# Peptides against a protein of PDB entry 2AKA: the designs that were tried, part 208

Target 1, 299 residues: chain A of PDB entry 2AKA
Amino acid sequence: MEDLIPLVNRLQDAFSAIGQNADLDLPQIAVVGGQSAGKSSVLENFVGRDFLPRGSGIVTRRPLVLQLVNSTTEYAEFLHCKGKKFTDFEEVRLEIEAETDRVTGTNKGISPVPINLRVYSPHVLNLTLVDLPGMTKVPVGDQPPDIEFQIRDMLMQFVTKENCLILAVSPANSDLANSDALKIAKEVDPQGQRTIGVITKLDLMDEGTDARDVLENKLLPLRRGYIGVVNRSQKDIDGKKDITAALAAERKFFLSHPSYRHLADRMGTPYLQKVLNQQLTNHIRDTLPGLRNKLQSQL

## One batch from the design tools (peptide; made by RFdiffusion4, then SolubleMPNN)

Design b2_p28_4_s2 (from b2_p28_4, 14 letters changed)
Fold by OpenDDE base, seed 5:
Structure b2_p28_4_s2 (fold): chain B 299 residues (1-299), chain A 28 residues (1-28)
Amino acid sequence: as target 1 above (299 residues)
Amino acid sequence: SELEELKKLEAELNELIAQIEAEQAAAA
């Protein structure tokens, strides 16, 4: 059987070219989380490269359709500049920033128009994610005073779609009951059928505390469960700690932690990537008949 | 054109659906 994810990627690209991508109910995974929840680090860990904009406040200001494609070669391509192959992932970061600024201007505003980025790599599984702006309650700098609501409205355009899976990213070192990601997921998916929980910053929890009950799906049950991950610290990122070394440290963390040892084989970034690949593939298969009908109606 | 590409994708989608249905029927 042909890979289903690449087919949907081609559909996404075609619809993006005609300006209809944001309104289409394509099978996809939307990534949601508060600012500094660790979303960018999770995505970069999948690729094994630093390529996403970094900084304080709202960094992601347009939806980023990140299409990971397993390949023998490593390079990136943008839909808005077809034919240009990026092999330097710093240039990928700069292009995301430039293309964001081109549409949103200099005021750090947001736009619902996606950036389509395809990354070919031997180190990835086929996986498409839509990285969405981080939820915030406080405008920073010259951001519009209603930026919180603008972000929420943008997120709702994606997460309300029936064919959208939700990757809800929450930090463990914050009150999970106040997780922006889980709140929005519960609002649009009250039965927890479309939501996959990711718990970051497990290594930053206070001594004597753990997220075991959450990771065991006992506190806030999701049909698709929770996966814990350990990302590089900001110090590690600034120190250019290798992602491969960070993934090894993540594995060691789960194996050595008394509260997580028994879950270790169902935790960590590699397992998350595998689960997302499988979940997306299955979801596409289930939605293909409906997708065909929608496509026919657009022709 | 974008329309021509969409028509090609529709054809590919139809083929994939047929393959999935055939595999499901064989597994039943």
Scores: peptide ipSAE 0.209, ipTM 0.778, DockQ to the pose 0.034
Fold by OpenDDE base, seed 3:
Structure b2_p28_4_s2 (fold): chain B 299 residues (1-299), chain A 28 residues (1-28)
Amino acid sequence: as target 1 above (299 residues)
Amino acid sequence: SELEELKKLEAELNELIAQIEAEQAAAA
């Protein structure tokens, strides 16, 4: 059977091209989380490259439809730059920034118009994610005073859709009960049927504390559970620690930690990628008949 | 045309659904 994810990618591209993205409930995973929750680092760890905008405040200002495709070659393509292959991932970052600024201007405003980025790599599983702007309570720079509500409204356009899975990214070094990601997920998915929890910054927890109960799905249970990850620290990024070394360090972290060693085979970025691939594939399979019917009604 | 691409994608969806159904029937 052909991989179902590439087919949905082609549908996403086609609907994006015709401007009807809002009307089709495509099976997808929306990534939500507060600012600095580690969303961008999780996505970059899947690819094994630095390619997302970095900085303080809201770095993602447009939805980024990130289509990961397993391939023998490594390159990226944008839907808005058809025919251009990017092999330098720094150029990918620059293109995201340029295309964002083209639509939003330089005032750090937001736009609901997606950027479609496809990454071919031998190091990825087929996976499509929609990276959404980080939730914030405080406007930064020249952002409009209602930016919090604008972001919320944008997120709601994705996460309210029945075929949207929610990847809720929360840092472990913050109160999980106050997680912006889990709050919005609970609002639109009160039964926890569509939400996958990701717990970042497990390595930054205070000494003598752990997130074991969360990761064991005992504290705030989600049907799809929680997966812990350890992203590169800012020091590691500044030190140009490669993602391969970071993934090895993440594995070592879980194996060596007394509270997490028994969970180690169900933790970490590679396991998260596998789970998301499987869940998305199954979700696509379940939604295909309905998707077909909707498509037929629009043709 | 964009419409032709959508029709092509619909056809591919139909084929994939048929394959899934056939595999489910063979596993039963």
Scores: peptide ipSAE 0.201, ipTM 0.769, DockQ to the pose 0.034
Fold by OpenDDE base, seed 2:
Structure b2_p28_4_s2 (fold): chain B 299 residues (1-299), chain A 28 residues (1-28)
Amino acid sequence: as target 1 above (299 residues)
Amino acid sequence: SELEELKKLEAELNELIAQIEAEQAAAA
């Protein structure tokens, strides 16, 4: 059987090219979380490269459709500049920033128009994610005072769709009951059927505390469960610490931690990537009949 | 054209669905 994720990627590109991307409920995974929850770090850890914008406040200001494709070669391509292969991931970061600024202007506003980025790599599984702006209550710079509501409205355009899975990213060093990611997921998925929980910053929890009950799916149960990850620290990112070394440190963290050792084989970024690939593949299979019918109605 | 590409993708979807249905029928 042909790989289902690449087929959906081709559909996504075709609909984006004709301006109908918003009209088709394609099977996808939307990534949601508060500012500084660690969303961008999770995505970069999948690729093994630094390529996403960095800064204070709202970093992601347009939806980023990230299409990961397993390949023998490593390069990136944007839908808006077809035929250009990027091999320097710093240039990928600069292109995301430039394309964002071209549409939003200098006021750091947001736009619902996606950027479509495909990354070919031997280090990735086939996986498509939609990185969405981080939820915030505080406008930065020249942002409008209602930026919180603009972000929420943008997120709702994705997460309300029946074929959208939700990757809810929450930091462990904050009150999980107040997680912005889990709140929005609960609003649109009250039975927890479409939501996958990711718990970041497990290494930054106070001494004598742990997230064991959450990771065991006992505190706030989701049908698809929770996966814990350990991202690079801000110091490590600024120092350009190698992501491969960080993934080894993540594995060591789970294996050596008394509260997490028994879960270690079901934790960490590599396991998360595998689970997401499998869940997306199965979800595509389940939605194919409906997708065909929708496509036929548009032709 | 974009329309031709969409028609091609529709045909591929039809083939994949048929394969899935055949596999399910064989497993039943």
Scores: peptide ipSAE 0.205, ipTM 0.775, DockQ to the pose 0.034
Fold by OpenDDE base, seed 4:
Structure b2_p28_4_s2 (fold): chain B 299 residues (1-299), chain A 28 residues (1-28)
Amino acid sequence: as target 1 above (299 residues)
Amino acid sequence: SELEELKKLEAELNELIAQIEAEQAAAA
């Protein structure tokens, strides 16, 4: 079973090469959330490196297929530049930005054409995620007035697929009932069968408030539940605080917080990685017969 | 070729499915 995720990665790469991405219902996890919900920080915490574009406005403007592969070595590879190994993750960030701008231009537009990035690391579990543009209602720069709908349409291409799991990232310091991530998830997964909730910014909640009811799956029940995480602050990111130190601080946060202490072993980034790896592996196994039949029909 | 790669992947998929089925049968 350890080879199931790598097999699906190879299928994904092959289908991307032939331009059939739109018709594929591959078992995968799509990451959705509002702008500044903390998606990029969650993904970087999995890798333990700063490698995603940062800034104001819509940062992710193309789908990013992030394939994490456990390996004895640490490096990254892009599908669009095969054979080039990136060992400097700052160069990975720059390549994502350059490849995004190459397709979208300088107007901060979006494109549905994915970037495929594979990261080999001894610090990751096998896991494939599709990072999607953050939902927003506010056009920036030369973006068209309908950019909100363009983003939504792009997300819908992924999250409407039956074999797509949804990682819904919502900030705790905002009204969860108004979470863009949970709204889109509820639209395409009304029974909450494919959605995994991630609650960020738990450390930024007002004093005397907590997200306990959400994390205990009592407020907005999801079959796959919720996992709380604490990302680095913007100050910590700007100061290049070590992610390992941030993960230790996250653990301390949950253990020391009166409302979350009893949940601490089922919270945090390391637990989230394990859960996602397990759920994706199981989901692949369950979908393999259907995937085989679909592949046969295309040959 | 892309077609050859897809055929290879189909074969690997068939093998994995057979392995999973065998493991399930053994665990029952």
Scores: peptide ipSAE 0.218, ipTM 0.783, DockQ to the pose 0.034

Design b2_p28_4_s3 (from b2_p28_4, 15 letters changed)
Fold by OpenDDE base, seed 1:
Structure b2_p28_4_s3 (fold): chain B 299 residues (1-299), chain A 28 residues (1-28)
Amino acid sequence: as target 1 above (299 residues)
Amino acid sequence: SELEELEKLKKELEKLIEEIKKQQEEAA
């Protein structure tokens, strides 16, 4: 079963190279969240490296197909730059920015054309995620006035697909009933069959409040449940706080928190990685027979 | 049997990937 994710990665790469908008409903996990929901931080915590663009406004402006592959070596490769191995993750960040700007231009527009990034690391589980642009309501700077709708339309191209799982990233320090991630997930998955909830910023909740009912799947039930995580603060990121130290602090947070201690073994970034790996593997297994039949009919 | 079926499916998909790659090379 460990080889199913790499197999789908090869399919994904092959389809991306053909440039055919073959509406192939590949088994995948789309990551959705509002701006500043902590989406990028979750992905970086999986890798244990700072490699995603950072800044104000819409940071992710193209879908990023992030293929994590467990390996004895650590390096990254882009599908658009075959044969180049990146060992410096700052160079990975710069390449994402450059490749984004190449297509979107200077106007900070968005493009539905994915960037395909593969990261080999001994610290990752096999996992493929599609990082989507953060939902925003307010255009900033030179962004098109309809940028909110453009982002929404782009997200809908992924999350409406039946074989797309949805990783809905929501901050705990905001009203979850108003979560952009959960709203879009509920629109396309009203029964909560394809949605996995991630609750970030649990450490930034107001004193005397907690997200226990959400994390226990009692408030807004999802079939696949919720996983709480604690990301590095922006100050910690700017200060280049070690991700390993941040993961230890996350574990300590859950273990020491009265409301979350009983959930601690089912919380945090390492647990999220395991769950996503397992769910994606199982989802691929269940989807592949249908995908095979579809592919055979098209060839 | 389920594992064997999955292994067979993997091999079939690997062949399909190779065919797709070949078609790309021929179109270039």
Scores: peptide ipSAE 0.171, ipTM 0.731, DockQ to the pose 0.508
Fold by OpenDDE base, seed 3:
Structure b2_p28_4_s3 (fold): chain B 299 residues (1-299), chain A 28 residues (1-28)
Amino acid sequence: as target 1 above (299 residues)
Amino acid sequence: SELEELEKLKKELEKLIEEIKKQQEEAA
């Protein structure tokens, strides 16, 4: 069953190449969250490389279909740049920025047309995620005044699909009841059947506060539960702290924290990867019987 | 078995992927 995710990846690539990707209800995980919720950091922590665009405001402006493939070698490939292997992940970041700007222009607009990026690495589990633009209410720069709604409409193209799982990324240092990720997930998945909660910034909570009740699935219950993670701080990123060292620090955080020590084996980025791999694999298996007929109808 | 059916379906999907790729190559 380890090859089910790569099978769906090939389907995604084929349909993207013919412009039919948005219309096909393929089993996938859409990543949703507000701006600065830590989505990009979670994805980079999976790869163990800095490769996603960074900046203020809306950084992700096109859906990024991130296909992680366990391999003995480490390199990246873009569907739009066939035959080119990227071994420098800084070049990967630059290519995402260039390809985004090519389609959206310089006005920091958005486009629903995905970028397909495949990353081969010995450090990843097979996993495909669709990183979506961060939800925002405030236009920046030359963005249109309705950018909030444009982003929402783009997200809805993915998260309304029945075969779409939702990775809802929320920061712990913000009111979870006001989480944009959980709000949109609840709108399209009111029974919490398709939603996995990720809680970031647990290390940035006020003294004397914790997210224990959230992580124990007692506050805002999701059928698939919550997983807490600790991303690198901006100081750690600026200081070029290695992601491997950050993952060790994350493990130490959960083990040493009085409120989280009992959950430590069900927390952190490595556990999140494992859960997502398993959830996606099972979801693909359950949806595959319908895929043939759907695929044939799109040809 | 469910596994055999899944493997059969997988092979069918792989063939369809190859057909799509072939059509793309011919159109290029």
Scores: peptide ipSAE 0.182, ipTM 0.741, DockQ to the pose 0.503; fails the geometry check
Fold by OpenDDE base, seed 5:
Structure b2_p28_4_s3 (fold): chain B 299 residues (1-299), chain A 28 residues (1-28)
Amino acid sequence: as target 1 above (299 residues)
Amino acid sequence: SELEELEKLKKELEKLIEEIKKQQEEAA
């Protein structure tokens, strides 16, 4: 069963090369969240490296197909530059920025054309995620005034597909009932069958408040439930705090918090990785027969 | 068995991937 995710990765690469990215309902997980929801930090915590673009405003401007592959070696490869192995993850960040700018130009526009990035690492489980642009209501800089609608339309191209699972990333230090991620997920998945909730910034909640009811799946029930995570603070990121140390601090947070201690074994980034790997593997297994039939009808 | 059917399906999909790659090479 461990080979199913790599098999779908090869299908994704093949379809990306022929320009048919939009028409095939491949089993995948789309990552959705508002700007500053902690989405990039969750993805970087899976890899254990800082490799995603950083900055003010919309950072992700193209879909990023992030293919994590468990391997004895650590390196990254882009589909658009085959044969180049990246071992420096700062160069990976720069390549994402350069390839984004090549297609979108200098005006911080968006493009629906994915970037395909494969990361081999001994520290990852096999997992493929499609990182989507962060939802925003306010254009920044030279962004077009309709950027909110452009982002929404781009997200809808992914999340409306039946075989797309939705990783909805919401910050706990904001009103979760008004989460843009949960709103878009509910719009396309009203029964909560395809949505996995991630709650970030649990360490930044006001004193005397907690997200216990959400994490216990009592407030806004999802069939696939919620997983809380604690990302590095901006100070920790700027200080180049080690991600491994941050994961230990996350574990300590859940174990020591009165409201979350009883949930601690079902919380945190390592548990999220396991759940996503298992759910994606099972989802692929369930959808592969239908996918085969569709592919055979198109050849 | 379910496992045998999954392995068969995997092989079928691998062949389809190879055919898609071949078509890309012939078109390029």
Scores: peptide ipSAE 0.161, ipTM 0.735, DockQ to the pose 0.511
Fold by OpenDDE base, seed 4:
Structure b2_p28_4_s3 (fold): chain B 299 residues (1-299), chain A 28 residues (1-28)
Amino acid sequence: as target 1 above (299 residues)
Amino acid sequence: SELEELEKLKKELEKLIEEIKKQQEEAA
């Protein structure tokens, strides 16, 4: 079963190369969240490297197909520049930015054309995620006034697919009932069958408040439940705090917090990565027969 | 060719599906 994710990755790459990515309902996890929800930090915490574009507003402007592959070596590869191995993750960030700007221009526009990035690392589980543009209501730069709808339409191309799981990233320090991620997930998955909730910024909640009821799946029930994480603060990022140290701090946070201590073994980035690996593997297994039939009909 | 790669991947997928089905039948 460990080879299912790599198999789907090869299928995904092949279909990307022939321009048919949009037509195939491949088993995948789409990552959705509002701007500043902590989505990029969750993904970087899986890799243990800073490699995603950072900034204000819409940072992710193209879908990023992030293929994590467990390996003895650490390097990244892009589908658009085959044969180039990136060992400096700053260069990975720069390539994402350059490739984004090449297609969208300098106006901070969006494109539905994915960037395919594969990261080999001894620190990752096999996992494929599609990082989608952050939902926003506020245009930035030269973005059109309807950018909210353009982003929404782009997200809908992924999250409406039956074989798409939804990683809904929501900050705990905001009204979760109004979470853009949970709203879009509820729209396309009204029964909560395909949605995994991630709650970020638990460390930034007001004193005397907690997200216990959400994390216990009592407030907004999802079949696949919720996982809380603690990302690096902006201060920690600016201070170049190591992700490994941040993961240790995250573990300490859950263990020491009165409201979360009993959940601590089912919280945090390492647990999230494990759950996503398992969920994706199982989901691939369950969808493979249907995928075969579709492939046979298109050939 | 891209087509040959897709056909190869399809065959791999088909084999994997058969293996999964076999495992499910043996577990049931």
Scores: peptide ipSAE 0.088, ipTM 0.630, DockQ to the pose 0.035

Design b2_p28_4_s4 (from b2_p28_4, 15 letters changed)
Fold by OpenDDE base, seed 5:
Parts: structure tokens; sequence; C-alpha cells
Structure b2_p28_4_s4 (fold): chain B 299 residues (1-299), chain A 28 residues (1-28)
């Protein structure tokens, strides 16, 4: 039996090539979060490689369809350059930047046209995520003054779709009640049926504070719950700290923290990856009959 | 069985994907 996630990946690639991305409600997970929420670090921790653009302001300027595929070999492929296998993930980062700039120009504008990246790795579970631009309120540099609205409109094209799950990434060291990710999720999913909460930066909370009530799903209940993660610090990233070592430190953090110890087996990046794989697989299974009927009516 | 229905659905989707992919090759 072929895995359902790779099957949907083939559909996604086929529709991306036809330019009909807007008309098909494919089962997918859209990743939303404010700037500096730790979204890129979560995605890189799944792969175990540094491959996403870095910088000040809006880093992701096009939707990135990230297709993780469990494989015996490790390499990446882009839909826009078929047949080229990338084994150096720095080259993957450069290709994302180059392909972004090719469409948006040098003015740090945004485009709704996705980049499709497939990563084969022995260290990943099958998982497809759509990384969306980080929400911002303040334009930086040559960004248009309405950039906030442009980003919002782009996000809405994905998160309003019924078959779209929402991975809402929020930092714990900021007021979670004011989380841009949770606000947009609540707007399009008021009953919390499609939203999975990720809480980052738990290690950066003020002394004497914790996110226990959020992680226990008591403060802002989501049907699919919350998962806490601890990403590498900026110092650790700049120092090229190994992601595997960071994942071990994350596990130690949850096990040693008085407020999180009892939740430790349901926290951290490896658990998040498993949950997302399972939830996406189940979601695909539930939506496939409707998708089949829609496709048959269009053929 | 639910399993047989699921396998049939998977086969149907695989065939639809194949048809879409073939149409794309013919258009390119």
Amino acid sequence: as target 1 above (299 residues)
Amino acid sequence: SELEEFKKLEEELQELIKQIEEQQKLAA
C-alpha cells in the first residue's frame, strides 16, 4: 500500500504544473506564524539540516511546499528544476533564495506562486507542509507599505480552505493571547477543528512563568491540542550547533522542567513530527473520497 | 471491507494522477 502522503504529493505537483493551485482544496498543513516565531527552526529540525533562508524581516516571501519523504538516501529536489538532486543543503537554501528573487525581484516583494521542494531523508517521516510568509505589521527596507495586508491575503488563500490544517506557531516568551498565528487560526477556524498549536521559545520565558495551561489545552482550547518545542538559540545557530544535539537538549529541557515533566512524552520536535504525520495521514484518508469525486467531475 | 474500499480508492486516485501527468506531458 503506497503511503497516502506521497500520493497527495503527486497530485500537488501535477496541479502546480497546470497553474490551478487555487481551484483544488488538497489536504495539506499550512504553517503560520509571526516573524521570529521560530517557524523556520521547527521545519529545519524536522529535516535535521539548515536549508531555509535567513535574515532580517520577511524571510519566506513565497509559499514553500515542503514535501518530506522517508528514504534510504538524503537529497532534495525542486519541481522547477526536475532531475537536479541537491545533496548540499546550503545549495538548497541558495536555490530557494534565487527562485524567490526571480519572481519577486529585488524589492523584497511577495508572490503567491509556491516553490515546491521535496526532501528525501532517512531521518524524516512522510510529511507535507506549506510554509507561508511570516506575519508582520511593519514594512522593512523596500517593502511596500501594504505588505501586512499582502501577506494576510496570501495566508487566507490557504487557511480558508476546508481541507487545510493549520500549524499555528507561537513563541511562549510573548503574550500568547496576542499571537498572530492563533488569531488568524481563530478567524478561519473558530471551533479549533483544523488548528494544531506549536509553542516555541519555552526556554526563553521569564523566571517564575510557564506555558503549562496552554500546553495542557486549558487556556485556548484546540481540538488537536498544543505541542511545545525548544529550538536552537540564535547563538547556537551562529555557532553551528548540531540539530541532533539540540533535540537531545530539548528532551532534557522538558524532562527537567517542573511545569512540563509530566507532559514531556507529548512534547518536543520528534513527537510533533509523529503527530503531524498521523494527523495528515488521517486527514487525507477522510478527504480522499470527496477529492476523488471532485477530480472525476473535472476530467 | 473498509480496507478494500480504501484500496480501490487509492487505485482510482493513482490512475487519475497518471492521467493528469500524461496530459501534462502531452501539453508540454
Scores: peptide ipSAE 0.122, ipTM 0.713, DockQ to the pose 0.428
Fold by OpenDDE base, seed 3:
Structure b2_p28_4_s4 (fold): chain B 299 residues (1-299), chain A 28 residues (1-28)
Amino acid sequence: as target 1 above (299 residues)
Amino acid sequence: SELEEFKKLEEELQELIKQIEEQQKLAA
């Protein structure tokens, strides 16, 4: 069944080539979160490499269709530069930045035109995610004053589609009731049928507080539940702590924490990856027959 | 098998995509 994700990847690439990405309801997972929610770190933890743009403010300014493919080799490919294999993930980061700037200009504007990136790795499960710009309320630099609404409108183009699953990334060290990710998910998925909650920054919660009730799906219930993760700290990133060591530390965190020990086998980045792979595979199975019928009716 | 059905569906969808691409090239 792992072959269904590569099937949809080929469809995504073909639709991207014809500029029809916005109009097609492909089975996919859209990743939503506020700025600094830890969204980019979650994606990098899947790959085990630093490859996403970093900086202040809005870092992701175009949708990034991230296609993870389990392979014996490790390299990346972009749809916009076919035939070039990237083995240095710093070059991958630079290419994302360059391709973003080519379309959006120097004003840090946004564009709804996706970047398609495929990463082959022995360390990943087959998984496709659409990384969306982080929600923000404050324009930075030369951004237009309505950038918040532009981002929202861009996100809505993805998350309103019935075949879109939503990976809602929220930090635990902020009020979950005020989570931008969960708010937008609730708006388009009021019954919580399409939303998977990810809780980051569990290691940064105030002493004597925990997210147990959230992770047990008791506070804000989602049908697909919540998964807690622990990303590298900024100190760890600056210190060039490898992601493998960070994943071991994440496992240790859940096992050693009194509030999370009983949940530890259903927490962490590796478990999240497995859940997303399985959920996406099942979702593809359920949606492809309908997609075929829709496409046939449009020709 | 379910996999065979999806492979067939893939081929059908790829052909449909090809037709769409060809139509767009002719319109440009």
Scores: peptide ipSAE 0.131, ipTM 0.708, DockQ to the pose 0.454
Fold by OpenDDE base, seed 4:
Structure b2_p28_4_s4 (fold): chain B 299 residues (1-299), chain A 28 residues (1-28)
Amino acid sequence: as target 1 above (299 residues)
Amino acid sequence: SELEEFKKLEEELQELIKQIEEQQKLAA
């Protein structure tokens, strides 16, 4: 079963190469969330490297197909520059930015054309995620006034597909009932069958408040439940706190918090990775017969 | 041609999918 994700990666690469990515309902996990919801930090925590564009506003401006592959070696490669192995993850970040700007220009526009990035690492589980642009209501820079709708339309191209699982990333320090991620997920998955909730910024909640009811799946029930994570603070990032130390701090947070201690073994980034690997693997298995039939019908 | 390469790839993937399905059926 561990080889199912790599198989789908080959399918994704193949379809990307022929420009048909949009037409095939491949089993995948789309990552959705508002700007500053912590999506990029979650993904970087999986890899254990800083490699995603950072900044204010819309940082992810193209879909990023992030293929994590467990390997004895650590390097990254892009589908658009085959044969180049990146061992410096800062160069990975720069390549994402350059490739984004090459297509979208300098006006901070968006494009639905994915960037395909594969990361080999001994520290990852096999996992493929599609990082999508953060939902926003406020144009930045030279973005068009309808950027909110452009982003929404782009997200809908992924999340409306039946074989798409939705990783809905919501910050705990905001009104979860108004979470952009959960709203879009509910729109396309009203029964909560395809949605996995991730709750970030649990460490930034006001004193005396907690997200226990959400994490226990009591407030806004999802079939696949919720997983809380604690990302590095901006102070930690600026202070060059490594991700390994951040993961240890995350574990300590859940174990020491009165409201979350009983959930601690089902929380945190490492647990999220395991759940996503398992969920994606199972989802691929369940969708393979349908994929085969579709492929055969196109021959 | 690009079309021929695509068809070949689809055939290979179909066979791989079939093999995986068979393996999963045996493991269930």
Scores: peptide ipSAE 0.058, ipTM 0.624, DockQ to the pose 0.038
Fold by OpenDDE base, seed 2:
Structure b2_p28_4_s4 (fold): chain B 299 residues (1-299), chain A 28 residues (1-28)
Amino acid sequence: as target 1 above (299 residues)
Amino acid sequence: SELEEFKKLEEELQELIKQIEEQQKLAA
């Protein structure tokens, strides 16, 4: 079981090289959420490094297949530049930006063609995520007026697949009933079988309010439940606040908050990473017989 | 055993992946 995620990573790499056959529904976790929902911060917190593009508007413009691999060494590799090891994660960020711009052009358009990034680290569990463009209603730069629908259509290519789990990222400081992530998840997974809810920005909620009912799975029930996280503020990111210190602050937040203390052991980024690793591993195991049959039919 | 069947399935998948990777190398 320990090698199931790496096994699927090899499949992903192989299929990316030949052109993705639309008929292969690989077990994966797609990350969905509105712009500024905190998706990038969640992913960076798993790695413990700043390596994703940041900014206002649409930052992720291509799907990013992020393959986390537990290793004694820390480095990154891209499928599009095999053999180059990145040890500086700022260079990783720059490569994502450059590769995005190379394919989409200068108009900040979107492309459904994934970027495949593998990160080796002693601080990660084996985990593969597909970071998808943030849902938005507002075009930026030279983006077409229908960019909202283009993003939606791109997301649908992933989240409609039966073997796709959905990591729905929603900010707590916004109306969760209007969460773009939860809306799209409910559209393609009406019974909440494939969706894992992540609630960000719990530290930014109005005084006297909390998301306890959501985190207890009472408001908008998902079979796989909700996990709350506290990401670094934009000020903390700009100030290069250490992610390790932020993870300690997250733990302290849940333990000290009257509404969340009883949930603290089932909250936070480390717990989320563990849950996702376990969920993906189990999901791969359950889908392997079907994958074998599909692969044999294509060979 | 279920574990043996699972290991066999994993080995079969590994072989299929290897074949795909080899075909890609030949086509490149």
Scores: peptide ipSAE 0.135, ipTM 0.721, DockQ to the pose 0.451

